# Peptides against a protein of PDB entry 8YVU, part 94

Target 1, 39 residues: chain A of PDB entry 8YVU
Amino acid sequence: PQLCYILDAILFLYGIVLTLLYCRLKIQVRKAAITSYEK
Target 2, 160 residues: chain B of PDB entry 8YVU
Amino acid sequence: TWLTVLKKEQEFLGVTQILTAMICLCFGTVVCSVLDISHIEGDIFSSFKAGYPFWGAIFFSISGMLSIISERRNATYLVRGSLGANTASSIAGGTGITILIINLKKSLAYIHIHSCQKFFETKCFMASFSTEIVVMMLFLTILGLGSAVSLTICGAGEEL

## One batch from the design tools (peptide; made by RFdiffusion4, then SolubleMPNN)

Design b2_p16_7_s1 (from b2_p16_7, 11 letters changed)
Fold by OpenDDE base, seed 1:
Structure b2_p16_7_s1 (fold): chain B 39 residues (1-39), chain C 160 residues (1-160), chain D 39 residues (1-39), chain A 16 residues (1-16)
Amino acid sequence: as target 1 above (39 residues)
Amino acid sequence: as target 2 above (160 residues)
Amino acid sequence: as target 1 above (39 residues)
Amino acid sequence: SEFDKFNEELLKKALE
């Protein structure tokens, strides 16, 4: 049972990090699209 | 097109938010059906007594649905509505996290005070179960908040 | 304790989905960068 | 609109 809680914490942290990275990447894609449209 | 890709991402986030809301509702319903929270002494179910699983799930569900509808119809008024709903869901999620943390602290304190070395004691079992449910709800709420914030940022970016 | 395992499964699935989305987004960024370089 | 004002207020609260 203790291992399960540790795994939950790790997976939760991983999910948060991935969400942040995904958001950053999405912003980059949007900026690239805007720049491409202006050219 | 890039717009199509972005729309698909928004839809995914909306679906995730709805799913999170549904799971939260399911947990709330199960807890309410199995336990007579009104007859339980103590504050180990304070988050449930506050009705957070219900109103929080409703906010997340509405936000997710509005996000999906806004993406599909691509109407300016729907985009604004979705942004507002996502913002409201984000606030609700933050409030919910706070309530759940307080509940978790109370539950842990209860376990500590009663020296729950024997898991088979009814009170200790209930406190442990409450703690587990609150932790699950906390994780789900954080996931929902993450999706709502992401959708809010996306909507704000479209308005600017 | 059984609830922990259910949460682990959900978080694991979420992590996989986010990873796939991140990979797709990364590929899109790369394609956009290549297209921008050719122009 | 009143709805827009309400949303703006919610947005401000969310950013706090």
Scores: peptide ipSAE 0.330, ipTM 0.803, DockQ to the pose 0.013
Fold by OpenDDE base, seed 5:
Structure b2_p16_7_s1 (fold): chain B 39 residues (1-39), chain C 160 residues (1-160), chain D 39 residues (1-39), chain A 16 residues (1-16)
Amino acid sequence: as target 1 above (39 residues)
Amino acid sequence: as target 2 above (160 residues)
Amino acid sequence: as target 1 above (39 residues)
Amino acid sequence: SEFDKFNEELLKKALE
């Protein structure tokens, strides 16, 4: 049971990091799309 | 620039891979230190007996380190090395997943055979503990494999 | 303890989905970058 | 389904 909580913490942290990276990447894609549209 | 983004992603994936490897090593060492696996009846620790936490962690660590170094130095030889290491790590991860699944099945079978209603029995407790550890290792291995595959794809894209 | 395992499953699934989405997004960014470079 | 069975077994273990 304690191991489960440790795993949860690791997975949660991983999820947060991935979410942040995904958001950053999504913003970059959007910026690139806007730049291409303005050309 | 897109190159900067890719570089940052590669570093992150490498760090994730190293972290996964370190956690796997930690679990392996803890289990080996606390439990005498050789004297435990059954194959509930087959993954540990196979040494997966050790060699798997080594492969992932090397792959992650090479990926980070390759990203930092941006040398062609390092990129190729990282690609090779990541490929090897991906294969190792896949093998590890297979081993862990087999171990999990054996552990579950053991629990079923012994009708472990009394968790206070040492055998049932060990089987349950093994199952938990194997599940954790499986998740970590999947994460590591994902990172290694991602790095491999990134590296392959850079070579093209 | 039961909630922990459920949470693990959810977080694991979330991690896989995010990883796939991240990969797809990364590929899109790469394609966009290549297209911009060819122009 | 196999994963669900596994989770169910884990859940059973957690409840015991």
Scores: peptide ipSAE 0.467, ipTM 0.818, DockQ to the pose 0.048; fails the geometry check
Fold by OpenDDE base, seed 3:
Structure b2_p16_7_s1 (fold): chain B 39 residues (1-39), chain C 160 residues (1-160), chain D 39 residues (1-39), chain A 16 residues (1-16)
Amino acid sequence: as target 1 above (39 residues)
Amino acid sequence: as target 2 above (160 residues)
Amino acid sequence: as target 1 above (39 residues)
Amino acid sequence: SEFDKFNEELLKKALE
């Protein structure tokens, strides 16, 4: 049971990091698309 | 710009792979130090008896280190070496997953056969503990395999 | 304790889905960059 | 004491 909570914490942290990276990548894609449209 | 982003991602994947390898090694050493696996009856710790945490961690560590070095030096020979190492690590990860699944099945079967309603019995406690550790190791191995495969795809893309 | 394992499964699935989405987004960014370089 | 507090918090979260 304690190991399960540790795993939950690790997976939760991993999920947060991936979400942040995904958001950053999505913003970059949007910026690139806007820059391409202005050109 | 894209090469820089890919470079940063490759380094991150390499670091993730090394970290996963280190965690696997730590779990292996802790289990071996706390439990006398040789005296445990049954195949509950078959993955540990096979030495998977050790050789798997070594392969993943080497792959991760080679990936980081290849990314930093940007030399053609290092790229090929990293690709080879990542491919080998991917194969090792797949083998490790198979071993862990077999161990998990044996552990679950042991719990069901012995009707482990009372977790205070030493054998049932060990089986439950083994199951939890094997599940954790399985997740870590899947993460490591994912990073190794991602690095392999990135390396293959650079050679093409 | 059983709820913890269910949470682990959900978080694990979420991690896999995010990884796949991240890979797809990365491929889209690469395609956009290649298209921008050819113009 | 900090470890005990952490365990109590985990137990509280587990009971929720």
Scores: peptide ipSAE 0.332, ipTM 0.791, DockQ to the pose 0.061
Fold by OpenDDE base, seed 2:
Structure b2_p16_7_s1 (fold): chain B 39 residues (1-39), chain C 160 residues (1-160), chain D 39 residues (1-39), chain A 16 residues (1-16)
Amino acid sequence: as target 1 above (39 residues)
Amino acid sequence: as target 2 above (160 residues)
Amino acid sequence: as target 1 above (39 residues)
Amino acid sequence: SEFDKFNEELLKKALE
């Protein structure tokens, strides 16, 4: 049971980090698309 | 800019692989230090008896280190070496998953056979602990395999 | 304890899905960059 | 000591 909670914490942290990275990447894609449309 | 982003992602994947390897090694060492696996009846710790936490951790660590070094030095020979190491780590990860699934099945079967209604019995406690450790190792192995495969695809894309 | 294992499964599945989405987004960004370079 | 306290808190949460 203790190991389960540790795993939950690690997976939760990993999910948050991936979500932040995904958001940053999505913003970059949007900026690139806007720049391509204005060119 | 895109090359820089890809490099940062490769480093992140390499670090993740090394971290996974270190965690696997730590778990293996702790289990071997706390539990006398040789005196435990049954195949509940078959993955540990096979030495998977040790050799798997070594393979993943080497693959991760090679990936980081290859990215930092940007040498063609290191890129090929990293690709080879990541491929080997991917194969090792697949084998590890198979071993862990077999161990998980044995552990679950043991719990069912002994009708572990009383958690405080030593045998049932050990079986439950084994199941928890195997599940954690399985998740870590899947994460390691995912990172190794991702690095392999990135490396293959650079060679084309 | 059972709730902890269910949470682990959900978080693990979420992590896999996010990783796949991140990979797809990365491929799209690469394709956009190649198209922009050829233009 | 801090790690032990953290583990103790996790244990308390696990037992709730």
Scores: peptide ipSAE 0.368, ipTM 0.799, DockQ to the pose 0.074

Design b2_p16_7_s2 (from b2_p16_7, 11 letters changed)
Fold by OpenDDE base, seed 5:
Structure b2_p16_7_s2 (fold): chain B 39 residues (1-39), chain C 160 residues (1-160), chain D 39 residues (1-39), chain A 16 residues (1-16)
Amino acid sequence: as target 1 above (39 residues)
Amino acid sequence: as target 2 above (160 residues)
Amino acid sequence: as target 1 above (39 residues)
Amino acid sequence: SEFDKFNEEFLKLAKE
């Protein structure tokens, strides 16, 4: 049971980090798409 | 800028792989130190008996380290070495997942066979503990495999 | 205890999905970068 | 440690 909570914490942290990175990458892709459309 | 981003991503993946390896190694050592696996009936700890936490951790650690070093030094020989190591780690990870799944099935079967309603029975406790550890190891192995595969793809892309 | 295992499963699935999406997005960014470089 | 520096840089990049 305690190990499960530790795993949850690790997975939660990993999920948050990946979400932040994904959001940043998505914003970059959108910016690149907008700049390409303006050309 | 893109190269820097890729380098940072590769380093991150390498660090993740090393961390996963270290955690796997720690779990392996703790289980081996606390429990006499050889005296446990059945194959509840088949993954540990196979030494997966050890060799898997080594493969992932080497792969991660090589990936980090390769990215930092940007040497062609290191890139190739990292690619090879990551490929090997990916194969090892896949094998590890298979072993862990088999172990998990055996552990669950053991729990069902013994009708482990009484958690205080040593055998049931051990089976439950094994199941928890195997699940954790499985998650870690999948994370490690994901990182190794990602690094392999990145490395292959740089070679082309 | 049971909730912990359910949470682990959800977080694990989320992690896999995010990883796949991140990989796809990264490939898209790379393709966009290559196309911009060829222009 | 080099690892700590990497983590700090990563966190900075993650926050930007």
Scores: peptide ipSAE 0.410, ipTM 0.805, DockQ to the pose 0.018; fails the geometry check
Fold by OpenDDE base, seed 1:
Formats: C-alpha cells, structure tokens, sequence
Structure b2_p16_7_s2 (fold): chain B 39 residues (1-39), chain C 160 residues (1-160), chain D 39 residues (1-39), chain A 16 residues (1-16)
C-alpha cells in the first residue's frame, strides 16, 4: 500500500514536470514560427 | 508571451476543469451512496460533511464553462465574467485543499491511534477508505486549482 | 489499495499521452529549426 | 477548432 502511494506521488510529479516542459517547448515552437515569419 | 500561450490553451484548461469537477461529483455521489457519513464517528469524512465535492464541483464546472464560452465568443463582457468565475474557483480550490489536508491529518491520526494492522476491522477499513478518497480528491482539487489559476492569469492578461 | 492502483493507471496513461505529445512537439521544433536554417 | 484539429492530427499520427 505504501509503495502504491509513493508511485502516485512520483507519477504526479512526473506529470507536472512534463506539463512544464511541454509549455516551454510550445513557447519555443512559437518563437521559431515568429522568427520564420519575419524572414 | 506566457499570456498568449495560456490564451491558446484556455479551452483545454476549461475542459480539464469541467472534467475534474465531474469526477469530484462522481466521487461525492458514490461516497454518499455507499456510506452513511452521518453515522460515522469522528471527522474522517469532514470534507464530505462540509459538502465540498458538491459546491467545489459546481464552482469548477461554472468556471470551466464560462472559460470555454469566453474563448469561443471572444466578447469583453464574457472575459470579465470568466475572470470572476475563475477567481472564485481558485478561492474554492484553495479552501478545498485546506479542508482535505485537515481531513487527511485526522484520518492518518485515527489509523495511528488504533494501530490498524488488521484491515478487516470495520473502523480501520473506513479510515483507510477515507484516506484513499481524500488523497484522490486532493489530487483532483490541485489539478482544478491549477487550471483555474491558469485561466485567471490568462483573463487578467487580456484585461491589461 | 485498489483505488491507489486505479489512480496509478490513470496517471500512467496521462504520463504516456504527455510523453507522446512532447515527442511530437519536439519533432516539430526540430523541423522548424531545420527550415529556418535552410532559408 | 484548432484544438480539435491538433487532436485529430495527433490521433492520425498515433495510428501510423
């Protein structure tokens, strides 16, 4: 039972980190698209 | 900018908020149907006794719906309404987290005091079940709060 | 314990979906970067 | 919506 809750915490943290990384990557794509449009 | 990213994800955040609200309502109704909380001694289900799954889900649902409508119609009056609803949902989420943390502490204390090594004891089973449900509700509330805060920031940025 | 395993399954599925989305977005960023370098 | 298009494109790529 304790191992299951630890796994939940790890997976939750992983989900948050992935969401932040996804947001950062999306911003990078937008910056790249804007730079490509200005050229 | 960060605001532009949040604006594009506004519909997704609204859908996530509605989904979170629906899951919270489902959990609330299941717990109320299976357990007579009024006859349970102690404050193991204090969050349910306070009606948090119900009013919290309503606030999150309204906030999510208003956010989606605001994004679709792109009207200034809807932006203000959405901002107000998201702010209210953020406050509700914060209050919900506080209630759930208190409930979790009480449930854990109950398990510790009764040395619940035997899972088949009715009181220990109820305390364990309460702990599991409260943890799930806490995760859902954190997700809902995250979406509501994100929508609030997006709405505030549109007014500036 | 059973609820913990259900939550683990949901979080695991969410993690997989986010990972796939992240990979796709990363590929898009790479394609955009290559296109920008060729102009 | 752009979100629906993105989801549809994602589903297509996931099935490939």
Amino acid sequence: as target 1 above (39 residues)
Amino acid sequence: as target 2 above (160 residues)
Amino acid sequence: as target 1 above (39 residues)
Amino acid sequence: SEFDKFNEEFLKLAKE
Scores: peptide ipSAE 0.351, ipTM 0.779, DockQ to the pose 0.015
Fold by OpenDDE base, seed 2:
Structure b2_p16_7_s2 (fold): chain B 39 residues (1-39), chain C 160 residues (1-160), chain D 39 residues (1-39), chain A 16 residues (1-16)
Amino acid sequence: as target 1 above (39 residues)
Amino acid sequence: as target 2 above (160 residues)
Amino acid sequence: as target 1 above (39 residues)
Amino acid sequence: SEFDKFNEEFLKLAKE
């Protein structure tokens, strides 16, 4: 049972990090799309 | 193409494979250090008795390292070696999954037979602990297998 | 304890999905960058 | 390597 909670914590942290990275990447895609549209 | 994507992420996949291998090795060493598996009755730790965390970690580590080196040096001989290592690691991962599933079934059967309603009983606690570790190892092995297969496909695509 | 295992499964699935989405988004960023460079 | 630099930049950005 304790190991399960440790795994949950690791997976949760991983999920948060990936979500932040995904959001940043999404913003970059949007900026690139806007720049291409202005040309 | 999917092959181009895999080629660009080859280093990432290799790192993931090495990380998975290291985690598996760490879990194996911790379990062996904390628990004297030889004195535990039953086949609750059959995967550990088979030494899977150790040899599996070695195979995945070698495969991951070869994949990274092959990508960095861009040498034809290393590409072929990496392909072979990744194929071997994929086979090892599949075997590992099978062993872990068997161990999981045995652990669950043990819990059922002993009617482990009281988790504080030593045998039931050990069986539950084994089940948790085996599940973790199973997830890690699936991740490692996915990385190894992806690297194998990437390497095969480079040779074609 | 049962809830912990369910949470592990959900978090694991979420991690896989996020990884796939991240890879797709990364490809899109690269394609957008290439398109902007060709202009 | 380019990959290492990319990872380092991402880690730096993630810690900000």
Scores: peptide ipSAE 0.355, ipTM 0.780, DockQ to the pose 0.016
Fold by OpenDDE base, seed 3:
Structure b2_p16_7_s2 (fold): chain B 39 residues (1-39), chain C 160 residues (1-160), chain D 39 residues (1-39), chain A 16 residues (1-16)
Amino acid sequence: as target 1 above (39 residues)
Amino acid sequence: as target 2 above (160 residues)
Amino acid sequence: as target 1 above (39 residues)
Amino acid sequence: SEFDKFNEEFLKLAKE
């Protein structure tokens, strides 16, 4: 039972980190697309 | 192409927000149907007594729907409306998190005070159940807030 | 305890979906970068 | 429907 809560915390942290990384990657894709349109 | 990708992501975020709202409503309805919250002693279900699953779900649903409609019609007035709705949903989500944290603290305090070693006691079972439900709702609210904030940022970027 | 396991399952599924999305986005960024270098 | 199609294509690409 205690292991379940620890797992929840780890999975939650992992989800937050992945969401932030996804947002950063998305911004990079946006910048690349804008640069491609300006050329 | 870039606008199309942004639109697809906005739709996904809007759908996620609506789904989160629906799950919150389902939890609220199930808890209200199974448990008579009015007869439960203490503030173990303070978030439910405050009606958070209902009004929070309404705010998230409206925000998600407006985001989807704004994406589909691509009208300036809808973009502004969606931005306003997402901002309101973000505020509602923050308030909801605060209420849920307070409820969680009260539930944990109750478990500690009553030395709930036997989960089969009605009071201890209810406190444990409340804690589990509040934690689930807290996670859902954080996810909803994340989607609302993301939609707000996307909407603000479209206005610039 | 049962709700904890349900939450773990949801978070795990969410993590897998986000990981797949991140990988796809990363591949798209790489393809866009390669196309930009060829032009 | 368009979102569903996108999700299906995404799932197909993810499984390849």
Scores: peptide ipSAE 0.381, ipTM 0.791, DockQ to the pose 0.016

Design b2_p16_7_s3 (from b2_p16_7, 11 letters changed)
Fold by OpenDDE base, seed 4:
Structure b2_p16_7_s3 (fold): chain B 39 residues (1-39), chain C 160 residues (1-160), chain D 39 residues (1-39), chain A 16 residues (1-16)
Amino acid sequence: as target 1 above (39 residues)
Amino acid sequence: as target 2 above (160 residues)
Amino acid sequence: as target 1 above (39 residues)
Amino acid sequence: SEFDKFNEELKKKALE
């Protein structure tokens, strides 16, 4: 049971980090697409 | 190709939002069915008393559905509608997080005050259960808010 | 405690899905970068 | 800290 709560915290943190990274990558892809369109 | 990828991402986010909403609704219904929240002394279940699992689930479900529909039809009016719905869902999610944090604080305070060492005591069990459910709902609400915000940003990007 | 395990399962699944999406997005960014370099 | 208290409470729950 203690391990479960620790795992929950780790997985939650991982989810947040991945979401932020995904957002950053998505923004980068959008910027790259805009730059390619301007050429 | 990039637009199609973005559409797939929006659909996924919408599905995630709907799923989160359904889970929240399920938790709300289970808690309301098992526990007589109205007769529980204190504010341990303040989020449930406020009906957050229900209205929050509804808002997230509507937002998710609108996002999926907007993505499928790719119509400007639907994009605006989805953006509005996602914005509303984001606000609702933020409010829900606030309510859940307050509830969590109250539940934790209750546990601390009563020095719950015996799990089998009804009051301690209820407080512990409340804390667990509130934490789960908080996580789900954060996930829902994340999806709603992501969809809002995507919708705003399509309008520009 | 049982609810904790259910949450772990959900978070784990979410993490896997996000990881897959992140990988796909990263591959797309790389492809876009290569295409922009060839131009 | 409030977080430490929270962790202690979680630990207590986990031990139950």
Scores: peptide ipSAE 0.430, ipTM 0.812, DockQ to the pose 0.051
Fold by OpenDDE base, seed 3:
Parts: C-alpha cells; structure tokens; sequence
Structure b2_p16_7_s3 (fold): chain B 39 residues (1-39), chain C 160 residues (1-160), chain D 39 residues (1-39), chain A 16 residues (1-16)
C-alpha cells in the first residue's frame, strides 16, 4: 500500500516530464518544418 | 503528413479530455449517491457542495466534443468555436484546481485537528475518503486542463 | 488504498501511451533531420 | 513543512 502512493508520485512526475518533453519535441519538429519550408 | 499527425494528436487530446470529464462526472455522481453530503458536518466535501464535478465535467465534455467535431469537419467556424470552448474549459479547469486545493487543505486540516489516530472513527474515515477523492479529482482536473490548453495552443496555431 | 491502485493503473497506461508517442515523434524528428542533411 | 506533514500523514495512512 505504501508502494502504491510512491509509485503514483513517480508515475505522475514521469507523466509531467514526458508531456513537457513531448511538447518541446513537437515545437522543435514544427520549427524544423517551418525552416525546411522556407528553404 | 505533418498536418495528419497533428490532427491525430488533436483527436487524441480531445478524447482524453472527454474521458477525463466522464471520469470526473462518474466520481461526482457516485459520491453524491453514496454519501449524503448535506448531512456531513464541516467543509470536507466543499468541492462537491460547489458542484465542481458536474459543471467542470460539462465544460470539459463540451470542449472535447467541439474539438473532435472541429477536426472531423475541418470548417473554419468550428475551429474558432473549438478554440473558444477550449479557452473556456481551461479557465474552468483552473478554477476547479483552485477549489480542489482549498478543499484539500480543509480536509487535511480537519484530519490534523481531530488527531485521527483511529481510522475507524466515522469522521476520520470520511475525511480520509474525501481527501483521496479530492486528490484523484485534482489529478484528473490537471490532466483535463493540460489537454484543453494543448488543444487551445493547437487551435491558435491553425488560425495564425 | 483501492483508489490508489486504480490511479496507478491509469497513470501507468498513460505513461506507456506517452512513451510510445514520444518514441514515434523522436523517430520522425530523426528522419526529418536526416532528410534535411541530405539536401 | 506542510507538504512534509502531508507526506507523513500519507505514510501513516499507507501503514494502516
């Protein structure tokens, strides 16, 4: 039961970090697409 | 190719938002059906008394549905409508988070004041149960807000 | 305690889905970078 | 401090 709450905290943090990384990667892909379209 | 990927991502975010809204609504209805919140002393269920699970779920559901419809029909007026709905849902989500945090603080304060060493006391059990539900609703609201904000940013990017 | 396990299952599923999406996006970024380097 | 108290309470609840 204690492991459940610790796991929830870790999974929640992992989800937030992955979401931020995904957003950053998506922005980078968009910037790369825009720069390739301007070439 | 990129537009199709973005469209798939938007649809996924919309579905996630609807799912989050439905889960919040289900939790709200279950709690209201099992517990007579009106007979519970204190502010342990202040978020439920404020009706947040209901109006929040409605706003997120409408936002998610409009986002999915906007993506499917690919009409300019629907894109604007979806952007407006997602913005409204984002504001509602922020307000909901604030209410849930206040409720969580009150519930935790109640547990601390009553020195709930005996979990089997009805008041302590209800306060603990309320805290668990409020935490779950807070996580769901944060997820819903994240999806609504993401959809808003995507919609704003399509209008520029 | 039962609610914690349900939340763990949801967060775990969410983490897996995000990881798969992140991997797909990362592969796409790498492919885009390779194609831009070959022009 | 409040977060630590919350974590301690969660730990106590988890032990029960």
Amino acid sequence: as target 1 above (39 residues)
Amino acid sequence: as target 2 above (160 residues)
Amino acid sequence: as target 1 above (39 residues)
Amino acid sequence: SEFDKFNEELKKKALE
Scores: peptide ipSAE 0.422, ipTM 0.803, DockQ to the pose 0.051
Fold by OpenDDE base, seed 5:
Structure b2_p16_7_s3 (fold): chain B 39 residues (1-39), chain C 160 residues (1-160), chain D 39 residues (1-39), chain A 16 residues (1-16)
Amino acid sequence: as target 1 above (39 residues)
Amino acid sequence: as target 2 above (160 residues)
Amino acid sequence: as target 1 above (39 residues)
Amino acid sequence: SEFDKFNEELKKKALE
């Protein structure tokens, strides 16, 4: 049972990090798309 | 700019691999130190008996380190080395997943066979503990495999 | 304790989905970069 | 069936 909570913490942290990275990447893709559209 | 972003991503993936490796090593060490796996009946610790926490962690650690070094120095030889290491780590991760799944099945089967209604019994407790550890290791291995595969794809893309 | 296992499952699924999405997005960014370089 | 067994095990662990 305690191991489950540790796993939850790790997965939660991983999820947050991935979410941040995904958001950053998504913003970059959007910026690139906008720049390409303006050309 | 794009190269910088890719480098940052590679570094992150490398760090993830190293972290996964370290956690796997820690779990392996703790389990081996606390439990005499050799004297435990059944194959509930088959993944540990196979030494997966050790060799898997080594592969992921090496892959992660090479990825980080390759990103920092941007040397062609390091890139190739990282690609090779990541490929090896991906294979190791896949093998590890298979071993862990087998271990999980055995642990579950053990619990079923012994009708572990009394979890205070040593055997049932060990089986439950094994199941929990194996699940954790499985998740970590999947994460490590994901990072290794991602790095492999990145490295392959850079070589093309 | 029951919630912990449910959370583990949800977080695990979330991690897999995010990883796949991240990979797809990264591939898109790379394709866009290559296309931009060829122009 | 295997999933059911797994769920049953998880339930047992959750009840501990």
Scores: peptide ipSAE 0.435, ipTM 0.816, DockQ to the pose 0.055; fails the geometry check
Fold by OpenDDE base, seed 2:
Structure b2_p16_7_s3 (fold): chain B 39 residues (1-39), chain C 160 residues (1-160), chain D 39 residues (1-39), chain A 16 residues (1-16)
Amino acid sequence: as target 1 above (39 residues)
Amino acid sequence: as target 2 above (160 residues)
Amino acid sequence: as target 1 above (39 residues)
Amino acid sequence: SEFDKFNEELKKKALE
């Protein structure tokens, strides 16, 4: 049971980091699309 | 800008590999220090007997380090080396997953056969503990494999 | 204890899905960059 | 199924 809680914490942290990275990447894609449309 | 983002992603993946490797090594060391696996009857700890936590950790650590070094030095030879190391780590990860699945099946079978209704019995406790550790290692190995494969694809894309 | 294992399964699945989505997004960004370079 | 066995094990751990 204690190991389960540790795993939960690690997976939770990993999920947060991936979500932030995904959001940043999505913003970059949007900026690139806007720049391409203006050309 | 895109290359900078890719580099940051590579560094993150490399760090993830190193972290995964360190966690696997720590778990292996703790299990070996707390439990005398040699005196445990059965194949509950088959993955540990095979030395997976050790060699797997080494492979992932080397792959992660090479990825970080390759990113920092931006040398063509390091990129190729990192690609090779990541490919090797991916193969090692796949093998590790197979070993862990086999160990998990054995542990679950052991629990079922002995009808572990009393958790406080030494055998049932050890089998349950093994199952928990194997599941954790399986998750870590899958994460490591995912990072290694991602780095391999990134490296292959740079060579084309 | 039961909630911990359920949470582990959910977080693990979430991590896999996010990884796949991230890979797809990265491939899209690469294709966009290649197309922009050819113009 | 293997999945059913896993679920049973999880249920046992949850009851402890």
Scores: peptide ipSAE 0.431, ipTM 0.810, DockQ to the pose 0.053; fails the geometry check

